# Designs tried in a protein design run: peptides against a protein of PDB entry 4U39. Part 8

Target 1, 302 residues: chain A of PDB entry 4U39
Amino acid sequence: SIKVIGVGGGGNNAVNRMIENEVQGVEYIAVNTDAQALNLSKAEVKMQIGAKLTRGLGAGANPEVGKKAAEESKEQIEEALKGADMVFVTAGMGGGTGTGAAPVIAQIAKDLGALTVGVVTRPFTFEGRKRQLQAAGGISAMKEAVDTLIVIPNDRILEIVDKNTPMLEAFREADNVLRQGVQGISDLIATPGLINLDFADVKTIMSNKGSALMGIGIATGENRAAEAAKKAISSPLLEAAIDGAQGVLMNITGGTNLSLYEVQEAADIVASASDQDVNMIFGSVINENLKDEIVVTVIATG

## One batch from the design tools (peptide; made by RFdiffusion4, then SolubleMPNN)

Design b1_p18_5_s2
Fold by OpenDDE base, seed 1:
Structure b1_p18_5_s2 (fold): chain B 302 residues (1-302), chain A 18 residues (1-18)
Amino acid sequence: as target 1 above (302 residues)
Amino acid sequence: MKVKKKILDYFVGKAKDL
């Protein structure tokens, strides 16, 4: 089974966005120290952590409170994650609960023998130095607790959006990028396409790889596959080029008109941008909602 | 072995398993 656990406010917003976009084949768990915020989750499983420590009032933007809250609730987290083959831990780094609890939850998932993937955001620079420093500590702790950690640099989202984009829309786009990171991997296992991957394929690329980068490309028209692939490998979300990556996971998602030729064309472009010795796997997914769009997601590991 | 050949072999392999 695949489980997605949203940790704290940003993680829970991402999980809500995943549910709203009908990401299939996954179980959703919402975790928070704030009981009021947790009640707004759309997840089937809602877990309040650190009820004794916080009394449901949240972590006060303190990662140490988030950590202790997850430690207090360890047995409940273990029970909720038990029997998962794969666990996605999603959080916005820089806050109290997400930053502190996500590494603890990830370690619990890993200790249960699940393939544990972190999908987390770095805060925007405008959220201030305190959040950036807290996020750096949380990311460091996540690296030790996961098999793969996808880090989304929120400041790079500002390079993709219009300069007049409201702050609230920038946060919604961060939630959407978290969704794309989870869905781009989970769909390869859970959603039938033109080229299916098994869990063993994904496990080979993601086990004990440490940090990963994600690129996304979307295109329409006659050259949509090539354009989407080119956008993915040149994505602002890639803080570095995919050259030098030891592993590449590629998702090629299209509508019912997606062809094997388009899948091949996109895969060839990503392979041509990757090192000669890269371990690359790719899958295709059919999403009827994409109509004429192709979405290429690239996860570069190592 | 060139990446392109590995990818092509992978693609052909996965397409045959469908």
Scores: peptide ipSAE 0.020, ipTM 0.507, DockQ to the pose 0.062
Fold by OpenDDE base, seed 4:
Structure b1_p18_5_s2 (fold): chain B 302 residues (1-302), chain A 18 residues (1-18)
Amino acid sequence: as target 1 above (302 residues)
Amino acid sequence: MKVKKKILDYFVGKAKDL
């Protein structure tokens, strides 16, 4: 089974976005120290952590409170994660709960023998230096606790949105990028397409790989596959070129009109931008909601 | 040349499982 755990405010917003976009084949768990925020989750499983420590009043933007809250609730987290083959831990780094609890939850998932993937954001620079420093500590702790850590730099989201984009929409786009990071992997296993991957294929690319980068490309029209692939490999979310990656996971998602030729064209572009010795796997997914769009997601590991 | 071969081998492998 695949489980997605949203940790703290940003992680729970991402999980809500996944549920709203009907991401299939995954179980959703919302985790928070704030009981009021947790009640707004759409997840079936809602877990308040650190009830004794915080009394449901949240972590006060303190990562040490988030950490201790997860440690207090270890047995509950273990029971919620039991029997998962794969666990996604999603969080916005820089806060209290997400930064402190996500590494503890990830370690619990890994200790249970699940393939543990972190999908986390760095805060925007405008959120201030304190959040950036807290996020750096949380990201460092996540690296030790996961098999693969996808880090989304929120400042790079500002390169793909209009400069006049309201702050609330920039956060919604961060939630959407977190969704795309989880869905781009989970759909390869859980959603039928022209080329399905098994869990063993994904485990080979993602097990004990440390940091990963994600690129996303979306296009329409006659060259949509090639354009989406080119956008993915040149994505602002890729802090480095994919030519240094030891592993590449590629998702090619389209509507019911997605052709095998388009899948091949997109895969050839990503392969041509990657090292010759890279371990590349790719899958295709059919999503009826995309109609004429193609979405290419590239995850570079190593 | 090697990458095209790996992709082709992957397609040939998965096409046999269909």
Scores: peptide ipSAE 0.019, ipTM 0.502, DockQ to the pose 0.048
Fold by OpenDDE base, seed 2:
Structure b1_p18_5_s2 (fold): chain B 302 residues (1-302), chain A 18 residues (1-18)
Amino acid sequence: as target 1 above (302 residues)
Amino acid sequence: MKVKKKILDYFVGKAKDL
């Protein structure tokens, strides 16, 4: 089974966005120290952590409270994650609950033998230096606790959106990028396409790889596959070129009109931008909600 | 050359399973 666990406010917003976009074949778990915020989750499984420590009042933006809350609730987290083959841990880094609890939850998933993937955001620079420093500590702890850690730099989202984009929309786009990171992997396993991957293929690319980078490209029209692939490998979300990655996971998602030729064209572009010795796997997904759009997601590991 | 061949072999392998 695949489980997606949203940790704290940002993680739970991302999980809500996944549910709203009908991401299939995954079980959703919402985790928070704030009981009121947790009630707003759309997840089937809602877990309040650190109930004794926090009394449901949240972590007060303190990562040490988030950590201790997850430690208090370890047995509940273990039971909720038991029997998962894969666990996605999603969080916004820089806060209390997400920053502190996500590494603890990830370690629990890994200790249970699940392929554990972190999908996390760095805070925007405008959220202030304190959040950036807290996020750096949380990201460091996540790297040790996961098989693969996808880090989304929120400041790079501001390069994709219009400069006049309201702050609230920038946060919604961060939640959407977290969704795309999870869905781009989960769909390769859970959703039928022209080229299906098994869990063993994904495990080979993601097991004990440490930090990963994600690129996304979207295009329409006759050259949509090539354009989407070019946008993915040049994505602002890629803090470095995919050149030198040890592994590349590629998802090519299209509508019912997606052709094997388009899949091949997109994969050839990503391969040409990757190292010659890279272990590349690619899958295709059919999403009936996509009309003329192709979405290419590239995850570079190692 | 090696990556294109691995990708082509992967496509040819997976396209044979379709």
Scores: peptide ipSAE 0.016, ipTM 0.483, DockQ to the pose 0.062
Fold by OpenDDE base, seed 5:
Structure b1_p18_5_s2 (fold): chain B 302 residues (1-302), chain A 18 residues (1-18)
Amino acid sequence: as target 1 above (302 residues)
Amino acid sequence: MKVKKKILDYFVGKAKDL
């Protein structure tokens, strides 16, 4: 089974966005120290952590409170994650609960023998230096606790949205990029396509790889596969080129009109931008909600 | 040349499993 655990406010917003976009084949768990915020989650499983420590009043933007809250609730987290083959831990780094609890939850998932993938954001520069410093500590702790850590630099989201985009919409786009990171992997396992990957294929690319980068490309029209692939490998979300990556996971998602030729064309482009010795795997997914669009997601590991 | 071959071989392999 695949479980997605949203940790703190940003992680729970991302989980809500996944549920709203009908990401299939996954179980959703919402975790928070704030009982009022947790009640707003759309997840089937809602877990308040650190009830004794926080009394449901949240972590006060302190990562050490988030950490201790997850440690207090370890047995409850273990029971909620039990029997998962794969666990996605999603959070916005820089806060109290997400930054402190996500590494603890990730370690619990890993200790249970699940393939543990972190999908986290760095805060926007406008959120201030304190959040950036807290995020750096949380990302470092996540890196040690996961098999693969996808880090989304929120400031790079400002390169793909309009310059006049309101702050609230920039946060919604960060939640959407977190969704795309989880869905881009989970769909390869849970959603049938033209080329299915098994869990062992995904595990080979993601097990003990440390930090990963994600690129996304979307296109329409006659050359949509080639354009989506080119956009994915040149994505602003890639802090480095995919050259030098040890592993590449590629998702090619399209509507019912997705052709094997388009899948091949997209994969050939990503391969041509990757090292000759890269371990590249690719899957295709059919999403009936995609009319004429192709979405290419590239995850570079190593 | 080698990468295209690995990818092509992967495609041909997975397309045979369909």
Scores: peptide ipSAE 0.019, ipTM 0.531, DockQ to the pose 0.062

Design b1_p18_5_s3
Fold by OpenDDE base, seed 3:
Order: structure tokens, then sequence, then C-alpha cells
Structure b1_p18_5_s3 (fold): chain B 302 residues (1-302), chain A 18 residues (1-18)
């Protein structure tokens, strides 16, 4: 089974966005130290951690409280994650609960033998230096606790959106990018396409790879596959070129009109931009909610 | 309305978590 665990406010907002976009074939778990925030989750499983430590009042933006809250609730986390083949741990880094609890939860998933993937955000520069420093410590702890850690730099989202985008919409876009990171992988396993991958293929690319980068491209029209692939490999979310990657995971998602020719054209573009010795796997997904759009997601590991 | 307030309250240090 595939489990998605949202940790703290940002992680739980991302999980709500996944549920609203009907991401299929996954079980959703919401974790928080704030009981009032947790009640707003759409997840089937809602877990309050650190009930003795915090009394449901949250972590106070302190990562050490988030860490201790997850440690207090270890047995409950183990029970909720038991029997998962794959666990996505999603969080906004720089806060209390997400920064402190996500590495502990990831380690529990890994110790249970699940393929453990972190999908986390760095805070925007406008959230302040304290959040950036807390996020750096949490990302370092996540890297040791996961098989693959996808890090989304929120400041790069501001290169994709209008500079006048309200702060609230910038956070919604960060939640959407977290969704795309999870869905881009989970759909390859759980959703039928023209080219299906199994869990063993994904495990080969993602097991013990450390940090990863994600690129996303969306296009429409006659050359939509090629344009979406070019946008994915040149995505502002890729802080480095994909030519240095040891592994590439590619998802090509389209509507019912997605052709095998379009899938091949997109795969050839990403392969041509990658090293000759890269371990590349690609899958295709049919999403009936996509009309004329193609979405290409690239995850570069190593 | 509630989500907007929580995000605002978080940035102004009135909320402890997003």
Amino acid sequence: as target 1 above (302 residues)
Amino acid sequence: MKVKKKILDFFVGKAKDL
C-alpha cells in the first residue's frame, strides 16, 4: 500500500489539496500538534501527536517541540504506517511540527521497511531568516531519515507566478507543487497509462538516493508533449541541470487523447538532456480531467 | 476566511503553526 502522511500545517494543506484533486490509490494521514488545525483535515486518518507535551496547542514554531511530540507518539505512528510498501512524508519546513516531527516520522517509516520519500518545501525568503535556518536543520535531518528527499525551494515558485501574486496564492501554489511531487510518483504505480511502472521499478530509482530535484512542465496544442518536456527540464524548480543526475523518474500525464508518439517524443527530449549513463525510467498516466493538457514531471536523483 | 486568518496569524506570530 501507498501512504501519504502530511506533517504540520503545510503538510496537511498539501494532503487536503491531494484529496481535492482526487489523487487515487493512496491512503491519507494527517499529523499535527495543533488539534484545531487537525480537525480541518480532509484525511481519513487524523493523528494528534504530543498530546501530553502540547495539550493540542501546537509546537510554538519550535522544531524541538515537534520532534519530542513525534517521539511521544512513536507507537501510534508505527501502527498507522504498518504494512505500507511506500510512505510519502510531506511537510513545510521552517515551522515547529513539520520541521521537528517529519524526520522522526520518516525514520519510523524507513525502520518499518517502507520506501520512504520526503516531499518538503523550503520557506519563502519573506518568512524570515529564523525559518530558513530551522528549515535547513530539518532538511538535513530528513536527508538521513528518507530514501529520497525532494526539496522544493518556495522562492522558485515566485519565478513561475506573477510577482504581484498575493502571499495566500503563493502558499496555495506551494501546496500544489507538493501535490504534484507526490502525485507525479504515486500515479506511476496506482493509475493506469500507456506505459505502466511497477513498485519495483520506482524502488530501484528512489532507494537510498538522498536529495532529489523536481521539474514540472505543462503545455497544450500540437507540440504539447515536446513543449511540456522542455518546460520540465528547464523548470525553475530544478536548482541544477538534470545532466548531473544518476537517476531520472519521468511521468507523462495526459487526457484520453494522449498518444504513444507524444509519450516517446517527451521521453526522448528528457533522455537527450540527461547523462548517457543515467538510469531513466518513465511512465505515462491517463487523467480524464485533463482535456488538451499534457503534464510532464521529472524527478532527478543523485 | 478561517485559512486566511490562520496564515496571517502565523506570519504575525499569533499562530504557532500553519
Scores: peptide ipSAE 0.000, ipTM 0.279, DockQ to the pose 0.016
Fold by OpenDDE base, seed 5:
Structure b1_p18_5_s3 (fold): chain B 302 residues (1-302), chain A 18 residues (1-18)
Amino acid sequence: as target 1 above (302 residues)
Amino acid sequence: MKVKKKILDFFVGKAKDL
């Protein structure tokens, strides 16, 4: 089974976004120290952590409170994650609960023998230096606790959106990039396509790889596969080129009109931009809601 | 222009799907 655990406010917003977009084949768990915020979750499983420590009043933007809250609730987290083959841990780094609890939850998932993938955001520069410093500590702790850590630099989202985008829309954009990072992997396992990957294939690329980068490309028209692939490998979300990556995981998602030729064309472009010795795996997904669009997701590991 | 708007609309929840 695949489980997605949203940790704290940002992680729970991302989980709500995944549920609203009907991401299939995954179980959703919402974790928070704030009982009022947790009640707003759309997840089937809702877990308040650190009830004794915080009394449901949240972590006060302190990562150490988030950490201790997860440690207090370890047995509850273990029971909720039990029997998962794969666990996605999603959080907005820089806060109290997400930054402190996500590494603890990730370690619990890993200790249970699940393939543990972190999908986390760095805070926007406008959220201030304190959040950036807290995020750096949380990202470091996540890296040690996961098999693969996808880090989304929120400031790079501002390169994709209009400069006049309201702050609330920039956060919704971050929540959706978190969704795309989870869905781009989970769909390869849970959603049938033209080329299905097994869990063993995904495990070879993601096990003990540490930090990963994600690129996303979307296109329409006659050359949509090639254009989507080119946009994915040149994505602003990639802090570095995919050149030098030891492993590449590629998802090609299209509508019912997605051809095997388009899948191959996209894969050849990503392979040509990668090292010759790269371990590349690619899968395809059919999403009937994608009319004329192709979405290419690239995850570079190593 | 059209792709950026669809991406934005998806991100802000105005589009269900990318």
Scores: peptide ipSAE 0.000, ipTM 0.384, DockQ to the pose 0.031; fails the geometry check
Fold by OpenDDE base, seed 4:
Structure b1_p18_5_s3 (fold): chain B 302 residues (1-302), chain A 18 residues (1-18)
Amino acid sequence: as target 1 above (302 residues)
Amino acid sequence: MKVKKKILDFFVGKAKDL
């Protein structure tokens, strides 16, 4: 089974966005130290952590409280993650609960033998230096606790949204990018397409790879596959060129009109931008909601 | 394995799954 665990406010917002977008074939778990915020989760499984420590009042933006809250609730986390083949741990780094609890939860998933993938955001620079420093510590702890860590730099989201975008919409786009990071992988396993991957293929690319970068491209029209692939490999979310990656995971998602030719064209573009010795796997997914859109997600590992 | 080779092996019937 595939489980997605949203940790703290940002992780829970991302999980809500995944549920609202009908991401299939995954079980959703919401984790928080704030009981009121947790009640707003759409996840079937809602877990309050650190009930003794926090009394449901949250972590006070302190990562050490988030860490201790997850440690207090270890057995409950183990039970919720038991039997998962793959666990996505999603969080906004820089806060209390997400930054502190996500590494502990990830380690529990890994110790249970699940393929453990972190999908996390760095805070925007405008959230201040304290959040950036807390996020750096949380990201470092996540790297040790996961098989692969996808880090989304929120400041790069400002390059893909209009400069006049309201702050609330910029956070909503961060939740959407977290969704795309999880869905871009989970759909390859859980959602039938033109080219399905098995869990063993994904496990080979993602096991013990450390940091990963994600690129996303969306396009429509006659050359949509090539345009989406070009946008993915040149995505602002790719903080480094894809040619340095040891592994590449590619998802090509389209509507019911997605052709095998379009899948091949997109895969050839990503392969031509990658190292010759790269371990590349690609899958295709059919999503009826995309109509005439193609979405290319590229995850570069190593 | 190069994507082109896996695709090619599928189209020539050497691979059952892409």
Scores: peptide ipSAE 0.000, ipTM 0.404, DockQ to the pose 0.056
Fold by OpenDDE base, seed 1:
Structure b1_p18_5_s3 (fold): chain B 302 residues (1-302), chain A 18 residues (1-18)
Amino acid sequence: as target 1 above (302 residues)
Amino acid sequence: MKVKKKILDFFVGKAKDL
């Protein structure tokens, strides 16, 4: 089974966005120290952590409170994660609950023998130095607790969006990039396509790889596959080029008109931009909602 | 320009799909 755990406010917003976009084949768990915020989750499983410590009032933007809250609720987290083959831990780093609890939850998942993937955001620079420092500590702790950690640099989202984009829309963008990071992997396992991957293939690429970067490309028209692939490998979300990656996981998602030729064309472009010795795996997914669009997601590991 | 706007619209939840 695949489980997605949203941790704290940002993680829960991402999980809500996943549910709203009908990400299939996954179980959703919302985790928070704030009971009121947790009640707004769309997840089937809602877990309040640190009820004794916080009394449901949240972590007060303190990662140590988030950590202790997850430690207090360890047995409940273990029970909720039991029997998962794969666990996605999603959080916005820099807050109290997400930053502190996500590494603890990830370690619990890993100790249960699940392939544990972190999908987290760095805060925007405008959220201030305190959040950046807290996020750096949380990311460091996540790296030790996961098999793969996808880090989304929120400031790079601002390079994709219009300069006039409201702050609230920039946060919704971050939530959706978190969604794409989870969905881009989960769909390869859970959603049939033209080229299916098994869980063993994904595990080979993601097991004990440490930090990863994600690129996303979307295109329409006659050259949509090639254009989407080129956009993915040149994505502002890639803080580095995909050259030097030890592993590449690629998802090619299209509508019912997605051809095997388009999948191969996209794969060849990503392979040509990667090192010759890269362990590359690719899968295709059919999403009836995409119509004439192709979405290429690239995850570079190592 | 049009593709960036669609991506943005999807990400901000103004579009259902990318």
Scores: peptide ipSAE 0.000, ipTM 0.411, DockQ to the pose 0.030; fails the geometry check

Design b1_p18_8_s4
Fold by OpenDDE base, seed 5:
Structure b1_p18_8_s4 (fold): chain B 302 residues (1-302), chain A 18 residues (1-18)
Amino acid sequence: as target 1 above (302 residues)
Amino acid sequence: MKVTVQVYRNGKLVKTYT
């Protein structure tokens, strides 16, 4: 089974966005120290952590409280993650609960033998220096606790949205990019109630790889596959080129008119931008809600 | 290269081709 665990406010917002977009083949778990915020989660499984420590009042933007809250609730977290073959841990870094609890939860997942993938955001620069410093500590702790860590730099989201985008919409876009990171991987392996035959290959690419880069490209028109692939490999979300990556996961999502030729064309572009010895897995998704759009998600590991 | 195609209808996975 695949489990997605949203940790703290940002992680739970991302999980809500995943549920709203009907990301399939995954079980959703919401974790928070704030009982009131947790009640707003759309996840089937809701877990309050650190009930004794926080009394349900949240972590007060302190990562150490988030950490201790997860440690207090270790047995309950273990039970919620039990039987997962893969665990996505999603959080907004820089807060209290997400920053402190996400590494602890990731370590619990890894110790249970799950392929553990972190999908986290760095805070926007406008959220202030304190959040950036807390995020850096949380990201460092996540790297040690996961098999693969996808870090989304929120400031790079400002390069893909309108410059006049309101702050609230920038946060919604961060939640959407977190969704795209989880879905881009989960769609490759998720079948109803089972992991597909390609899970072993995904595990080979993602197991003990540390930091990963994610690129996203969206295009329409006659050359949409090629354009989406080119946008993905040149995405502002990529902090480096995909050359030198040991592994590449590629998701090609289109409408019912997505052709095998378009899938091949997109895959060839990504392969040509990668090392010759790269282990590349690509999958395609038919989403009937996509009209003329193709979405290419590239995750580079190693 | 092996291509896996997943078909989603109304957000639900309805078919996988391997």
Scores: peptide ipSAE 0.008, ipTM 0.312, DockQ to the pose 0.086
Fold by OpenDDE base, seed 3:
Structure b1_p18_8_s4 (fold): chain B 302 residues (1-302), chain A 18 residues (1-18)
Amino acid sequence: as target 1 above (302 residues)
Amino acid sequence: MKVTVQVYRNGKLVKTYT
């Protein structure tokens, strides 16, 4: 089974976005120290952590409180994650709960033998230096606790969105990018009945790889596949070129008119931008909700 | 949402999920 655990406010917003976008084949778990915020989760499984420590009042933007809250609730987290083959731990780094609890939860998942993938955001620069410093510490702790950590630099989202994008919409886009990171992987393996080969390939690329980068490209029109692939490999979300990656996971998502030629064209572009010795796997996904759009997601590991 | 997944390994289609 695949479990997505949203940790703290940002992680829970991302999980809500995943549910709203009908991401299939995953179980959703919402974790928070704030009981009121947790009640707003759309996840089937809701877990308040650190109830004794915080009394449901949240972590007060203190990562140490988030950490201790997860430690207090370790047994409950273990029970909720038990039997997962893969666990996505999603969080907005820089806060109290997400920054402190996500590494603890990730370690619990890893200790249970799940392929543990972190999908986290760095805060926007406008959230202030304190959040950036807290996020750096949390990201460091996440790297030790996961098999692969996808780090989304929120400031790079501002290069994708309109300059006039309101702050609230920039946060919504960060939640959407977290969704895309999880969905880009989960869609490749979440379909019932045939999972085992694809999960082994994903495990080969993502197991014990440390930090990963994600690129996203979206395009329409006649050259949409090629343009989406080019946008993905040149994505502002990629803080480094993919040519140094030891592994590449690619998702090519299109509508019902997605052709094999378009899939091959997109894959060839990503392969040509990658190292010759790269372990590359890619999948195509038909999403009936997509019209003329192709979405290419590239995850570079190693 | 209906999702069809085609998995390619080393540039070859190895699996389709419907």
Scores: peptide ipSAE 0.032, ipTM 0.479, DockQ to the pose 0.321; fails the geometry check
Fold by OpenDDE base, seed 4:
Structure b1_p18_8_s4 (fold): chain B 302 residues (1-302), chain A 18 residues (1-18)
Amino acid sequence: as target 1 above (302 residues)
Amino acid sequence: MKVTVQVYRNGKLVKTYT
């Protein structure tokens, strides 16, 4: 089974966005120290952590409180994660709960033998230096606790949105990028009854790889596959070129009109931009909601 | 939503999920 755990405010917003976009074949778990915020989660499983420590009042933007809250609730987290083959831990770094609890939750998942993937954001620079420093500590702790860590730099989201984009919409876009990171992987393996065969391939690319980079490209029109692939490999979210990656996971998602030719064209573009010795796995997904859009997601590991 | 997944390895279709 695949489990997605949203940790703290940003992680729970991302999980809500995943549920709203009907991401299939995953179990959703919302984790928070704030009981009121947790009640707004759309996840089937809701877990309040650190109830004794925080009394449901949240972590006060303190990562040490988030860490201790997850440690207090370790047995409950273990039970919620039991039997997962893969665990996604999603969080906004820089806060209290997400920064402190996400590494603890990730370690619990890894200790249970799940392939553990972190999908986290760095705070925007405008959120201040304190949040950036807290996020750096949380990201460092996540790297030790996961098999693969995808870090989304929120400042790079500002390069793909209009300069006049309201702050609230920039945060919604961060939630959407977190969704795309999880969905880009989960859609490749989250098919009923056959997870084990494709899971082995994903495990080969993602097991003990440390940091990963993600690129996303979206396009429409006659050359949409090629354009989406080119946008993915040149994505501002890629802090480095994909040619240094030891592994590449590619998802090509389109509507019911997605052709095999378009899939091959997109795959050839990404392969040509990658190292010749790269272990590349790609899949295509038909999503009826995309109509004429193609979405290419590239995850570079190693 | 119906999701169809086609998995490719080394440019070859390996599996289709419907």
Scores: peptide ipSAE 0.036, ipTM 0.634, DockQ to the pose 0.310
Fold by OpenDDE base, seed 2:
Order: structure tokens, then C-alpha cells, then sequence
Structure b1_p18_8_s4 (fold): chain B 302 residues (1-302), chain A 18 residues (1-18)
């Protein structure tokens, strides 16, 4: 089974966005120290952590409180994650609960033998230096606790949105990028009973790889596949070129009119931008909600 | 949402999920 666990406010907003976009083949778990915020989750499984420590009032932006809250609730987290083949841990770094609890939850998943993937955000620079410093500590702890850590640099989202984008919409876009990171992987493997071959390949690319980068490209028109692929490999979300990556996961999502030629064209562009010895796997996804758009997601590991 | 997944490896279709 595949489980997605949203940790704290940002992680739970991302999980809500995943549910709203009908990401299939995954179980959703919402974790928070704030009981009121947790009630707003759309996840089937809701877990309040650190009930004794926080009394449901949240972590007060303190990562040490978030850590202790997850430690207090360790047995409940183990029970909720038990039997997962893969666990996505999603959180906004820089806060109390997400920063402190996400590494603890990731370690629990890894200790249970799940392929553990972190998908986390760095805070925007405008959230202040304190959040950036807390996020750096949380990211370091996540890197030790996961097989692969995808880090979304929120400041790079400002390069892909309009300059007039309200702050609230920038946070929604961060939640959407977290969704795309999870969905881009989960869609490649999310079918019960036949996962083993594709899951083995995903596991080969993602197991003990440390940090990963994600690029996203969206395009329409006659050259949409090539344009989407070019945008993905040149995405502002990629803090480095993909040519140094040991592994690449690629998802090509289109409407019912997505052709095999378009899939191959997009794959060839990404392969040509990658190292010659790269272990590349890719899938195409038909999403009936997409009309003329192609979405290319690239995850580079190693 | 109806999703069809086609998995390719080394440029070849290896699986289809419907």
C-alpha cells in the first residue's frame, strides 16, 4: 500500500489539495498538534499528536515541541503506517509541527521497512530568517530519516507565478507543487497487485538516494510535449541541472488525445538532458480532466 | 477522475493500468 502523511499545517494543506485533485491509489493521513486545524483536514485518517504536551493548541512554531509530540504519539504513528510499502511524508519546513514531527514520522516509516519519500517545502524568504533557520534543521533531519527527500524551494515558485500573485495564492501553489511531487510518483505505481515490478524500479531509483530535485513543465499546442519537457528540465524548481542525476523518474500526463509520439518526444528530451548512464523510468498518464494540456514532471535523484 | 497509466522503460511500453 501507498500512504501519504501530511504533517502540520502545510502538509495537511497539501494532502487536502491531493484529495481535491482525486489522486488515486493512496491512503491519506493527516497529522497535527493543533486539533482545530486537524478538523479542517479532508483525510480519512486524522491523528492528533502530542495531545498531553500541547493540549491540542499546536506547537507554537517550535520544532522541539513538534518532535516531542511525534515521540509522544510514536505507537499510534506506527499503527497508522503499518503495512505500507511506500510512505510519502509531506510538510512545510520552518514551522513547529511540520519541522519537528516530519523527521520522526519519516524515521518510523523507514524503520517499518517502507520506501520513505519526503516531499517538503522551504519557507518563502518573506516568512523571515527564523523560519529559514528552523527549516534548514528540519531538512537536515529529514535527509537522514528518508530514502529520498524532494525539497521544494518556495522562493522559486515566485518565478513561475505572476508578480501580482497574492501571498495566499503563492502558498496554494506551494501546496499544488507538493501535490505534483507526490502524484508524479504515485501514479507510476498505484495499482494493487502489479506494483512489484514498477515498485522495484522506483525503489531502485529512490532507495537511499538522499536529496532529489523536481521540475514541472506545462504546455499546450502542436509542440506541447516537447515544450512541456523543455520547461520541466529548465524548471526554476530545479536548483541544479539534471545531468548529474543517477536516476530520473518522469511522468507525462495528458488528456485522451495524448499520443505515443508525444510521450516518446518528451522522454527523448529529458533523456538527452540527463547523463548517459542515468537510470530513467517514465510513465504516461491519461487524465480525462486535461484537455489540450500536457504536464511533465521530472524527479532527479542522486 | 479516470486515470490510465502507461509505464515505459527504455522507451518501451511495459505496463498499462486502467
Amino acid sequence: as target 1 above (302 residues)
Amino acid sequence: MKVTVQVYRNGKLVKTYT
Scores: peptide ipSAE 0.028, ipTM 0.535, DockQ to the pose 0.285

